# Ledger of designs, part 56: peptides against a protein of PDB entry 7MKK

Target 1, 71 residues: chain A of PDB entry 7MKK
Amino acid sequence: SMKEKVKAKLVEIRKFVPFIRRVRIDFQDTLSKVQGHRLDALVNLLDREDVSMSSLNKIEVIIDKLRTRFN

## One batch from the design tools (peptide; made by RFdiffusion4, then SolubleMPNN)

Design b2_p21_7_s1 (from b2_p21_7, 10 letters changed)
Fold by OpenDDE base, seed 1:
Structure b2_p21_7_s1 (fold): chain B 71 residues (1-71), chain A 21 residues (1-21)
Amino acid sequence: as target 1 above (71 residues)
Amino acid sequence: DEEELKELQKLLDELMEEEKK
């Protein structure tokens, strides 16, 4: 079902939460305050249980770009 | 979540611009 697909996708994306938190801290002096806030918001968004598949797909693209830039 | 996703998209746009510099 779509519900099960969403749950599975959320589990996979949540594996990158430690990476996002690390970027937020390691690059705190390089990032603007607003960029830091947006990373915090991304982590907080992934703590939610009601994120749609559409949102998760967008988040995955964002995380992929973060990985390219900071990993 | 639409406004939050817009802010995340702005973050992405800024990161891509900085990567090109």
Scores: peptide ipSAE 0.190, ipTM 0.709, DockQ to the pose 0.092
Fold by OpenDDE base, seed 4:
Structure b2_p21_7_s1 (fold): chain B 71 residues (1-71), chain A 21 residues (1-21)
Amino acid sequence: as target 1 above (71 residues)
Amino acid sequence: DEEELKELQKLLDELMEEEKK
């Protein structure tokens, strides 16, 4: 079902939460205040259980951009 | 959430363009 697919994708995306947290801390001095706040919000969003498939797909793209830039 | 994701994507795209300069 779509619900099962969303849960599976969320599990996979959550594997990158430690990476996002490390970016937020390791580059705190080079990030703007708003960029730092948005990274915090991204981590908090991934703690939710009601994220849509559309949002998860966008989050994957964002994480790919972060990986390209920061490691 | 949708607007926040768009803004985050925009900021990251800007950061990627700045890195190319």
Scores: peptide ipSAE 0.149, ipTM 0.692, DockQ to the pose 0.059
Fold by OpenDDE base, seed 2:
Structure b2_p21_7_s1 (fold): chain B 71 residues (1-71), chain A 21 residues (1-21)
Amino acid sequence: as target 1 above (71 residues)
Amino acid sequence: DEEELKELQKLLDELMEEEKK
């Protein structure tokens, strides 16, 4: 079902939450206040259970960019 | 890279806009 697919995708994306948190902290002096706030919001969003597949697909692209820039 | 950060910020802004819907 779509619900099962969303749940599986969310589990995979959540594996990167520790990385996102590390970026926010380790690069706090490099990031703007707005960027730091957006990263915090991204982590908070991933803690939710009602994230859509559309949002998860966009988040995956964002995480890929974070990995390219900061890892 | 400054351009990469700008693109990331744009994507983050888009995501936050969707969350508000």
Scores: peptide ipSAE 0.154, ipTM 0.696, DockQ to the pose 0.810
Fold by OpenDDE base, seed 5:
Structure b2_p21_7_s1 (fold): chain B 71 residues (1-71), chain A 21 residues (1-21)
Amino acid sequence: as target 1 above (71 residues)
Amino acid sequence: DEEELKELQKLLDELMEEEKK
């Protein structure tokens, strides 16, 4: 079902939470306050259980860009 | 969720702009 697909995708995306947290900390001094806040918001968003597939697809793109830039 | 996603999109836009420099 679509609900099961969303849950499965959320589980896979959550595997990158440690990476996002490391980016937030390792680059804290080079990020603006707003950029840091946005990374915190990204982690917080991934703690939710009611995220849509559309939102998860957008988050995946963001994480891919973070991975490209920050390893 | 929509407002949070807009802020995250701004982050993405900024990262993409910095990659172009």
Scores: peptide ipSAE 0.218, ipTM 0.721, DockQ to the pose 0.092

Design b2_p21_7_s2 (from b2_p21_7, 7 letters changed)
Fold by OpenDDE base, seed 3:
Structure b2_p21_7_s2 (fold): chain B 71 residues (1-71), chain A 21 residues (1-21)
Amino acid sequence: as target 1 above (71 residues)
Amino acid sequence: DKEEEEELLELLDELLEEEEE
């Protein structure tokens, strides 16, 4: 079902939470306050269970951009 | 809120595009 797909996608995306937290800390001195706040908010968003597939797909793109820049 | 979530995701995407110029 769509609900099962969302749950599976959320589990996969949550694997990157440690990476996002690491970027936030390792680049704290180069990130603006607003960029740092938005990364914190992204981590908090991934703690939710009611994230849509649309949002999860956008988050995946964001994580891929973070990986390209910071890894 | 869902609107706040969409705004956050848009703003995160924009911030990650602005540094590729």
Scores: peptide ipSAE 0.267, ipTM 0.746, DockQ to the pose 0.123
Fold by OpenDDE base, seed 4:
Structure b2_p21_7_s2 (fold): chain B 71 residues (1-71), chain A 21 residues (1-21)
Amino acid sequence: as target 1 above (71 residues)
Amino acid sequence: DKEEEEELLELLDELLEEEEE
């Protein structure tokens, strides 16, 4: 079902939470306060169980851009 | 809410484009 696909996608995206936390810490001195706050908010968003497939697909693109820039 | 979530995701995407200049 779509609900099962969303749950599976969320499990895969959550594997990158440690990476996002590392970016936030390792680049804290180069990130603006607003940038740091947005990364914190992204981590908090991934703790939710009600994130849509559309949002998860956008988050995947964001994580790929983070990986290209920061690792 | 959902609107605030979409705004956050847009702002994160923009953040990642501005530093390539």
Scores: peptide ipSAE 0.262, ipTM 0.744, DockQ to the pose 0.122
Fold by OpenDDE base, seed 2:
Structure b2_p21_7_s2 (fold): chain B 71 residues (1-71), chain A 21 residues (1-21)
Amino acid sequence: as target 1 above (71 residues)
Amino acid sequence: DKEEEEELLELLDELLEEEEE
C-alpha cells in the first residue's frame, strides 16, 4: 500500500539521522545559527510518523546534497 | 504544519545552493 511505501521510505531516510546530527556538530563553527536550527528541525521532522512521500523525496535530495558537501 | 514543513524543506534546499557561490 502507499502507507507501507511511506513507512519503508521513512525507515531508509532515518538511517541518515546520525549523519545529519554529525554535520550539525562537526560544522557547528562554520554553520550559521539559522543553518544549525534548520538541521535540528530536519532531525525533528524525521522523528514524526506522518511525513508525506513528497516530503520524504525532498528530504532525500537534501541529504544527498549534504553528503556531497560534508561527506 | 504542512506549510511549515514545505518552507523548512525549501529553506534547507536554498541553504545548500548558496554555499556553491
Scores: peptide ipSAE 0.265, ipTM 0.745, DockQ to the pose 0.123
Fold by OpenDDE base, seed 1:
Structure b2_p21_7_s2 (fold): chain B 71 residues (1-71), chain A 21 residues (1-21)
Amino acid sequence: as target 1 above (71 residues)
Amino acid sequence: DKEEEEELLELLDELLEEEEE
């Protein structure tokens, strides 16, 4: 079902939460306060269970960009 | 809410573009 697909996608995206947290800390002196806050908000968003497939797809693109830049 | 979530995702996308310049 669509609900099962969303849950599966959320599980896969949540695997990158430790990476996002690491970027937030490792680059804290380089990131602006606003940038750091937005990364914290992204982690908090991924703690939710009501995130849509559309949002999860956007988050995946964002994580891929983060990985390219901060790998 | 959903609007705040979309705004956050847009701002995160912009944040990643601004440092490619």
Scores: peptide ipSAE 0.267, ipTM 0.746, DockQ to the pose 0.123; fails the geometry check

Design b2_p21_7_s3 (from b2_p21_7, 9 letters changed)
Fold by OpenDDE base, seed 3:
Structure b2_p21_7_s3 (fold): chain B 71 residues (1-71), chain A 21 residues (1-21)
Amino acid sequence: as target 1 above (71 residues)
Amino acid sequence: DEEELKELQKLLDELMEEEEK
């Protein structure tokens, strides 16, 4: 079901939460306040259980871009 | 590098807008 697919994708995306937190801290001096706030909001969003598949797909793209830039 | 950051910001903004709906 779509619900089970969402749950599975959320579990996989949550594996990157430590990475996002690390980016937020290690690059704090190079990030604007707005960029920092957006990363904090992204981490907080991933704590929720009601994240849509659309949102999870966008988050995947965001994580890929973060990985490209910040290793 | 600046363009990539702008794109990332755009994606984050679109994500936040989606969660507000």
Scores: peptide ipSAE 0.273, ipTM 0.769, DockQ to the pose 0.873
Fold by OpenDDE base, seed 4:
Structure b2_p21_7_s3 (fold): chain B 71 residues (1-71), chain A 21 residues (1-21)
Amino acid sequence: as target 1 above (71 residues)
Amino acid sequence: DEEELKELQKLLDELMEEEEK
């Protein structure tokens, strides 16, 4: 079902929460205040259970860009 | 790269705007 697909996608995306938190800390002095706040908001969003598939797909693109930039 | 950071910022802004609706 679509609900099961969303749940599976959320589980996969949540595996990157430690990475996002690490980027936020390791590059705190390089990131602008706005960029730091956006990363904090992204982590908080992934703690929710009501995230849509649309949002999860956007988050996947964001994580891929973060991985490319910060390894 | 400044352009990559701008694109990332844009995507984060679009995501936050979507969740505030």
Scores: peptide ipSAE 0.271, ipTM 0.768, DockQ to the pose 0.904
Fold by OpenDDE base, seed 1:
Structure b2_p21_7_s3 (fold): chain B 71 residues (1-71), chain A 21 residues (1-21)
Amino acid sequence: as target 1 above (71 residues)
Amino acid sequence: DEEELKELQKLLDELMEEEEK
């Protein structure tokens, strides 16, 4: 079902939470206050259970861009 | 480089706006 797919995607995306936290800390002096806040908000969003598939797909793109830029 | 960061910022902003709905 779509619900099962969402849950599976959320589990996969959550594997990148440590990476996002690391980017936030390692680049704290380079990131603007706004950029830092956005990364904090992204981590907080991933603590929720009601994230849509649309949002999860966007988050995946964001993570890929973070990996390209910061890793 | 700066343009890529601006694009990332835009995507993050769009994501946050979607979750506020």
Scores: peptide ipSAE 0.269, ipTM 0.766, DockQ to the pose 0.871
Fold by OpenDDE base, seed 5:
Structure b2_p21_7_s3 (fold): chain B 71 residues (1-71), chain A 21 residues (1-21)
Amino acid sequence: as target 1 above (71 residues)
Amino acid sequence: DEEELKELQKLLDELMEEEEK
Protein backbone atom coordinates (compact mmCIF):
# COMPACT_ATOMS: atom_id res chain seq x y z
CA SER B 1 0.00 0.00 0.00
CA MET B 2 0.96 3.67 -0.27
CA LYS B 3 1.07 3.84 3.54
CA GLU B 4 3.57 0.96 3.64
CA LYS B 5 5.69 2.66 0.95
CA VAL B 6 5.75 5.89 2.97
CA LYS B 7 6.83 4.02 6.11
CA ALA B 8 9.57 2.14 4.25
CA LYS B 9 10.88 5.37 2.67
CA LEU B 10 10.86 7.14 6.03
CA VAL B 11 13.00 4.33 7.50
CA GLU B 12 15.51 4.69 4.65
CA ILE B 13 15.63 8.51 4.87
CA ARG B 14 16.17 8.35 8.65
CA LYS B 15 19.48 6.54 8.00
CA PHE B 16 20.82 9.94 6.88
CA VAL B 17 19.92 11.76 10.13
CA PRO B 18 23.45 11.22 11.56
CA PHE B 19 24.88 12.68 8.33
CA ILE B 20 22.63 15.76 8.52
CA ARG B 21 23.64 16.26 12.17
CA ARG B 22 27.33 16.02 11.20
CA VAL B 23 26.86 18.60 8.42
CA ARG B 24 25.16 20.90 10.92
CA ILE B 25 28.02 20.57 13.44
CA ASP B 26 31.07 20.38 11.14
CA PHE B 27 30.02 23.43 9.12
CA GLN B 28 28.29 25.38 11.89
CA ASP B 29 30.74 28.29 11.59
CA THR B 30 30.16 28.58 7.82
CA LEU B 31 26.35 28.27 7.96
CA SER B 32 24.10 31.26 8.52
CA LYS B 33 21.66 31.16 11.43
CA VAL B 34 18.85 30.56 8.93
CA GLN B 35 20.71 27.67 7.26
CA GLY B 36 21.44 26.09 10.63
CA HIS B 37 17.82 26.46 11.70
CA ARG B 38 16.62 24.84 8.46
CA LEU B 39 18.87 21.80 9.02
CA ASP B 40 17.65 21.51 12.62
CA ALA B 41 14.06 21.68 11.38
CA LEU B 42 14.80 18.96 8.80
CA VAL B 43 16.09 16.62 11.53
CA ASN B 44 13.05 17.40 13.69
CA LEU B 45 10.70 16.68 10.78
CA LEU B 46 12.26 13.23 10.36
CA ASP B 47 11.30 12.39 13.96
CA ARG B 48 7.62 12.53 12.90
CA GLU B 49 5.65 9.50 11.69
CA ASP B 50 3.12 11.46 9.60
CA VAL B 51 5.51 12.77 6.92
CA SER B 52 3.96 12.70 3.43
CA MET B 53 5.49 11.00 0.39
CA SER B 54 5.79 14.47 -1.20
CA SER B 55 7.83 15.69 1.75
CA LEU B 56 9.98 12.53 1.77
CA ASN B 57 10.75 12.99 -1.93
CA LYS B 58 11.83 16.59 -1.28
CA ILE B 59 13.95 15.47 1.68
CA GLU B 60 15.66 12.88 -0.55
CA VAL B 61 16.63 15.64 -3.01
CA ILE B 62 17.90 17.77 -0.12
CA ILE B 63 20.02 14.90 1.22
CA ASP B 64 21.48 14.26 -2.25
CA LYS B 65 22.46 17.94 -2.51
CA LEU B 66 24.00 17.85 0.97
CA ARG B 67 25.98 14.71 0.06
CA THR B 68 27.27 16.32 -3.12
CA ARG B 69 28.42 19.42 -1.22
CA PHE B 70 29.58 18.04 2.14
CA ASN B 71 30.52 14.38 1.52
CA ASP A 1 28.71 26.92 -5.30
CA GLU A 2 26.45 29.83 -4.36
CA GLU A 3 23.73 28.76 -6.80
CA GLU A 4 23.61 25.24 -5.34
CA LEU A 5 23.33 26.75 -1.86
CA LYS A 6 20.45 28.99 -2.96
CA GLU A 7 18.68 25.99 -4.46
CA LEU A 8 19.14 24.02 -1.23
CA GLN A 9 17.72 26.97 0.74
CA LYS A 10 14.75 27.14 -1.63
CA LEU A 11 14.04 23.41 -1.26
CA LEU A 12 14.23 23.68 2.53
CA ASP A 13 11.84 26.65 2.47
CA GLU A 14 9.40 24.77 0.22
CA LEU A 15 9.57 21.79 2.57
CA MET A 16 8.82 23.96 5.62
CA GLU A 17 5.90 25.64 3.82
CA GLU A 18 4.48 22.22 2.90
CA GLU A 19 4.61 21.02 6.52
CA GLU A 20 2.87 24.21 7.74
CA LYS A 21 -0.20 23.48 5.52
Scores: peptide ipSAE 0.269, ipTM 0.766, DockQ to the pose 0.866

Design b2_p21_7_s4 (from b2_p21_7, 9 letters changed)
Fold by OpenDDE base, seed 2:
Structure b2_p21_7_s4 (fold): chain B 71 residues (1-71), chain A 21 residues (1-21)
Amino acid sequence: as target 1 above (71 residues)
Amino acid sequence: DEEELKELQELLDELMEEEKK
């Protein structure tokens, strides 16, 4: 079902939460206050259970950019 | 580097705007 697909995608995306948290902390002096706030918001968003597949796909792109820049 | 961070910020802003709808 779509619900099962969303749940599976969310589980996969959540594997990157520790990475996002590390970026926020390790590069705190490089990031603007707004960028730091957005990373915090991204982590908080991933703690939710009602994130849509559309949002998860966009988050995946964002995480790929984070990995390219900071990993 | 600066341009990459700008693009990331734009994507974050877009996502957060959609979640508010």
Scores: peptide ipSAE 0.134, ipTM 0.681, DockQ to the pose 0.813
Fold by OpenDDE base, seed 4:
Structure b2_p21_7_s4 (fold): chain B 71 residues (1-71), chain A 21 residues (1-21)
Amino acid sequence: as target 1 above (71 residues)
Amino acid sequence: DEEELKELQELLDELMEEEKK
């Protein structure tokens, strides 16, 4: 079902939460205040259980951009 | 959430363009 697919994707995306947290901390001095706040919000969003498939797909793209830029 | 994700993507795109300069 779509619900099962969303849960599976969320599990996979959550594997990158430690990476996002490390970017937020390790580059705190080079990030703007708003960029730092947005990274915090991204981590908090991934703690939710009601994220849509559309949002998860966008989050994957964002994480790919972060990986390209920061490691 | 949708607007926040859009804003985050825009900021990251700006950061990627700055890195190319």
Scores: peptide ipSAE 0.159, ipTM 0.693, DockQ to the pose 0.059; fails the geometry check
Fold by OpenDDE base, seed 3:
Structure b2_p21_7_s4 (fold): chain B 71 residues (1-71), chain A 21 residues (1-21)
Amino acid sequence: as target 1 above (71 residues)
Amino acid sequence: DEEELKELQELLDELMEEEKK
C-alpha cells in the first residue's frame, strides 16, 4: 500500500538525520543563518510521522544535493 | 508542512545554483 511505501521511505531517509545534523554543525560558519534554519527544519520534519510521499520525494532530492556538496 | 517544504525547496534551489558555479 501507499502507506507502507511511505513508512519504508521514511525509515530509509531517517538514516541520513545524523549526516544532516553533522552538516549543520560542521559547516555552520559557511552556512547562512537561513540555510542553518532550513537544515534544522529538515531534521524536525523527519521526526514527524505524518510526512507525505510527495514531501519525502522532495526531501530525498535535498539530501542527495547535501551529500553531493558536503560528502 | 507546505511552508516548511517551500523553505526546503529554496534551500535546494540555492544548492543547485551553487553547484552550477
Scores: peptide ipSAE 0.160, ipTM 0.689, DockQ to the pose 0.123
Fold by OpenDDE base, seed 5:
Structure b2_p21_7_s4 (fold): chain B 71 residues (1-71), chain A 21 residues (1-21)
Amino acid sequence: as target 1 above (71 residues)
Amino acid sequence: DEEELKELQELLDELMEEEKK
């Protein structure tokens, strides 16, 4: 079902939470307060269980670009 | 969720602009 697909995708995306947290900490001194807050918000968003497939697809793109920039 | 995603997209745009410099 679509609900099961959303849950499965959320599980896969959550594997990158440690990476996002590391970016937030490792670059804390170079990020603006707003940029740091947005990374915190990304982690918090991934803790939710009611995220749509559309939102998860957008988050995946964001994470892919973060990975490209920050390894 | 839509507002949070907008803020995240803005972060992405800023990061991409910084990479171009």
Scores: peptide ipSAE 0.159, ipTM 0.693, DockQ to the pose 0.092

Design b2_p21_8_s1 (from b2_p21_8, 11 letters changed)
Fold by OpenDDE base, seed 4:
Structure b2_p21_8_s1 (fold): chain B 71 residues (1-71), chain A 21 residues (1-21)
Amino acid sequence: as target 1 above (71 residues)
Amino acid sequence: SSKKEMEELLKLLEELLKEES
């Protein structure tokens, strides 16, 4: 079901939360305030249980870009 | 450029967070 697919996708994406937090801290001096705030918001979003598949797919793209830019 | 790439990332984040607000 779509519900099961969403839950599975969320579990996989949440594996990158520690990475996002590390990027936020390790590059805190380089990132602007707005950039840091947006990363915090991204982490907070992933703490929710009602994120749509559409949003999860967008988040995956964002994480891929972060991984490319921040090793 | 690196600056352009970061701006694009921010744009994606803004769009996502706007939809979830």
Scores: peptide ipSAE 0.221, ipTM 0.778, DockQ to the pose 0.733
Fold by OpenDDE base, seed 5:
Structure b2_p21_8_s1 (fold): chain B 71 residues (1-71), chain A 21 residues (1-21)
Amino acid sequence: as target 1 above (71 residues)
Amino acid sequence: SSKKEMEELLKLLEELLKEES
């Protein structure tokens, strides 16, 4: 079911939460206040269990871009 | 450019957070 697929995708995406937190802290001085806040919001969003597959796919793209830019 | 890449990332974040709000 789509519900089970969402749960599985969420588990996989959550593996990158520590990475996102590291980016937020390690580059805090080079990020604007709004950029830092948006990264915090991204982490908080991943704590929720009502995120759609569409949103999870967007988050995956965001994480890929973060990985490319911040190693 | 680095600036354009960061702006693109911010745009994606804004769109995502707007949809989830």
Scores: peptide ipSAE 0.227, ipTM 0.783, DockQ to the pose 0.853
Fold by OpenDDE base, seed 2:
Structure b2_p21_8_s1 (fold): chain B 71 residues (1-71), chain A 21 residues (1-21)
Amino acid sequence: as target 1 above (71 residues)
Amino acid sequence: SSKKEMEELLKLLEELLKEES
């Protein structure tokens, strides 16, 4: 079901929360205030249980771009 | 450029957060 797919996707994406937090901290001095705030908001969003599949797919793209830029 | 890439990333974040608001 779609509900099961959403739960599975959320579990996989949440594995990158520590990475996002590390990016936020390791590059804090080079990130703008806006960029830092948006990364914090991204982490907070992933704490929610009601994120749609559409949003999760967008988050996955964002994480891929973060990985490309920050390794 | 790296600057443009960061701007695009920020744009994607803004779009996402707007949709979730």
Scores: peptide ipSAE 0.226, ipTM 0.782, DockQ to the pose 0.777
Fold by OpenDDE base, seed 1:
Structure b2_p21_8_s1 (fold): chain B 71 residues (1-71), chain A 21 residues (1-21)
Amino acid sequence: as target 1 above (71 residues)
Amino acid sequence: SSKKEMEELLKLLEELLKEES
């Protein structure tokens, strides 16, 4: 079901939370306040259970871009 | 440029957070 797919996608995306936290910390001096706040917000968003598949797909793109820029 | 890429990333984040609010 779609609900099952969303849950599975959320589990996969949450695997990157430690990475996002590390980016936030390691580049804290380089990132602007806005950039830092948005990374914090991204982590907080992934703590929710009511995220749509559309949003999860967008988050995946964002994480891919973070990985490209911050390794 | 890296600056443009970061701006695009921020834009994507803003759009995402806006629709989730």
Scores: peptide ipSAE 0.223, ipTM 0.781, DockQ to the pose 0.730

Design b2_p21_8_s2 (from b2_p21_8, 9 letters changed)
Fold by OpenDDE base, seed 4:
Structure b2_p21_8_s2 (fold): chain B 71 residues (1-71), chain A 21 residues (1-21)
Amino acid sequence: as target 1 above (71 residues)
Amino acid sequence: SEKEELEELLKLLDELLEEES
């Protein structure tokens, strides 16, 4: 079902939450408060259960770009 | 710079967050 597909996608994306948190901390001294808050918001968004597949696909693109540019 | 690259990605994130708000 679509519901199960969303759940599966969310589980896979959540595996990168520790990576996102690391990026947030590694750049904390150079990021503005707003920029840091945006990364925090991304992590918080991934804690939700009502994220659409469309949003999850967009999040995946963002995470892929982060992974490409940041170790 | 790495910071500038991150800022570009954060712009994409802003667009996403607006959709969820």
Scores: peptide ipSAE 0.187, ipTM 0.739, DockQ to the pose 0.547
Fold by OpenDDE base, seed 2:
Structure b2_p21_8_s2 (fold): chain B 71 residues (1-71), chain A 21 residues (1-21)
Amino acid sequence: as target 1 above (71 residues)
Amino acid sequence: SEKEELEELLKLLDELLEEES
């Protein structure tokens, strides 16, 4: 079901939360307050249980971009 | 709405990544 697919996607994306937190900390000195807040907001967003598949797909793109740029 | 807030966040995150590239 779509519900099961959403749960599976959310679990997979949440595996990158530690990575996002590391980016936030490692680049804290170079990030603006607004930029840091955006990363914090991304982490907080992934704590939610009501994120749609379309939103999760977009978040995955953002995470892929983070991985490419910050590795 | 929650959807609108999410879209704005994703837009801002994309802009952030462009600035960092």
Scores: peptide ipSAE 0.146, ipTM 0.696, DockQ to the pose 0.138
Fold by OpenDDE base, seed 3:
Structure b2_p21_8_s2 (fold): chain B 71 residues (1-71), chain A 21 residues (1-21)
Amino acid sequence: as target 1 above (71 residues)
Amino acid sequence: SEKEELEELLKLLDELLEEES
């Protein structure tokens, strides 16, 4: 079902939460306050259980861009 | 460019957070 697919996708994306947190901390001094806040919000969003597949697909793109920019 | 990539990332984040609000 779509519900189970969403849950599976969320589990896979959550594997990158430690990476996002690391980026937030390691580059804290170079990020603006708003940029840091956005990364915090991204992590908080991934703690939720009701994230849509559409949002999860967007998050995947964001993580890919973070990986490219911040190693 | 580096600037363009960062701006695109921020735009995607804003769109995502707006969608979930």
Scores: peptide ipSAE 0.183, ipTM 0.742, DockQ to the pose 0.875
Fold by OpenDDE base, seed 1:
Structure b2_p21_8_s2 (fold): chain B 71 residues (1-71), chain A 21 residues (1-21)
Amino acid sequence: as target 1 above (71 residues)
Amino acid sequence: SEKEELEELLKLLDELLEEES
């Protein structure tokens, strides 16, 4: 079911939360408060259980871009 | 620059967060 697919996608994406937090810390001195807040908000969003598949796919793209550009 | 790359990604993130708000 779509519900099970969403759960599986969420589990996979959550594996990158430590990476997102690391990016947030590494760039803390150069990021504005609002920019840092955006990364914090991304982590907080991944704590939710009601995120749509569409949103999860977009999050996956963002994480892939972060990984490609920030190791 | 690396900072500019991050800023572009944050714009994409803003668009996403607006959808979830």
Scores: peptide ipSAE 0.184, ipTM 0.736, DockQ to the pose 0.606

Design b2_p21_8_s3 (from b2_p21_8, 9 letters changed)
Fold by OpenDDE base, seed 1:
Structure b2_p21_8_s3 (fold): chain B 71 residues (1-71), chain A 21 residues (1-21)
Amino acid sequence: as target 1 above (71 residues)
Amino acid sequence: SEKEEMEELLKLLDELLEEEK
């Protein structure tokens, strides 16, 4: 079902939460307050259980861009 | 450029966060 697919996708995306937190900390002095806040908000969003598949797909793109930019 | 890449990232994040409000 779509619900099962969403849950599976959320589990996969959450594997990157430690990475996002690491980026936030390692680059804290380099990131602007706005950039830091956006990363915090992204982590907080992934704590939710009602994130849509559309949002999860967008988050995946964002994480890929973070990985490219911050390694 | 790096600046443009970060601006795009911020834009995507803002769009995402607004959609989830």
Scores: peptide ipSAE 0.237, ipTM 0.771, DockQ to the pose 0.838
Fold by OpenDDE base, seed 5:
Structure b2_p21_8_s3 (fold): chain B 71 residues (1-71), chain A 21 residues (1-21)
Amino acid sequence: as target 1 above (71 residues)
Amino acid sequence: SEKEEMEELLKLLDELLEEEK
């Protein structure tokens, strides 16, 4: 079902939460307050259980961008 | 909404990535 598919994708995306947190900390001094808040919000969003598939797909894209730029 | 917040987040994150050289 779509619900199970969303749950499975959320589990996979959550594997990158430590990476996102590391980016947030490593670049904290160069981030604006709002930019830091957005990274925090990304992590917080992944703590939720009601995230849509559309959002998860977008998060996957942004994680890929982060990985490309920050290794 | 979640959708609006996500779109804003992605926009700001894109800007961040471009600024980080």
Scores: peptide ipSAE 0.190, ipTM 0.724, DockQ to the pose 0.101
Fold by OpenDDE base, seed 2:
Structure b2_p21_8_s3 (fold): chain B 71 residues (1-71), chain A 21 residues (1-21)
Amino acid sequence: as target 1 above (71 residues)
Amino acid sequence: SEKEEMEELLKLLDELLEEEK
């Protein structure tokens, strides 16, 4: 079902939370306050259980861009 | 440019966060 697919996708995306946290902390002195706040918000969003598949797909794109920029 | 890429990323993030409100 779509619900089970969403749950599976969320589990996979959550595997990148440590990466996002590392970016947030390791580059804290370089990131602007706005950038840091947005990364915090992204992590908080991934703690939710009601994130849609559409949002998860967008988050995946965001994570890919972060990985490209911050390796 | 890297600046444009960062701005795009932030825009995408803002849009996402707005959707989840």
Scores: peptide ipSAE 0.238, ipTM 0.771, DockQ to the pose 0.755
Fold by OpenDDE base, seed 4:
Structure b2_p21_8_s3 (fold): chain B 71 residues (1-71), chain A 21 residues (1-21)
Amino acid sequence: as target 1 above (71 residues)
Amino acid sequence: SEKEEMEELLKLLDELLEEEK
């Protein structure tokens, strides 16, 4: 079902939460306040259970950009 | 450029977060 597909995608994307948190902390002094706040908000969003597949796909793009820049 | 990449990232984040509000 679509519901199960969303759950599976969310579990997959959540695997990157530790990475996002590490970026936020390790580069706290380098990141602007707005950049840090946006990363915090991204982590908080991934704690939600009602994230759509569309949003999850967008988050994946964002994570890929973060990985390119910080990994 | 680094500046352009960060601006794009912030724009995407803002759009995403606004959609979830």
Scores: peptide ipSAE 0.239, ipTM 0.772, DockQ to the pose 0.793

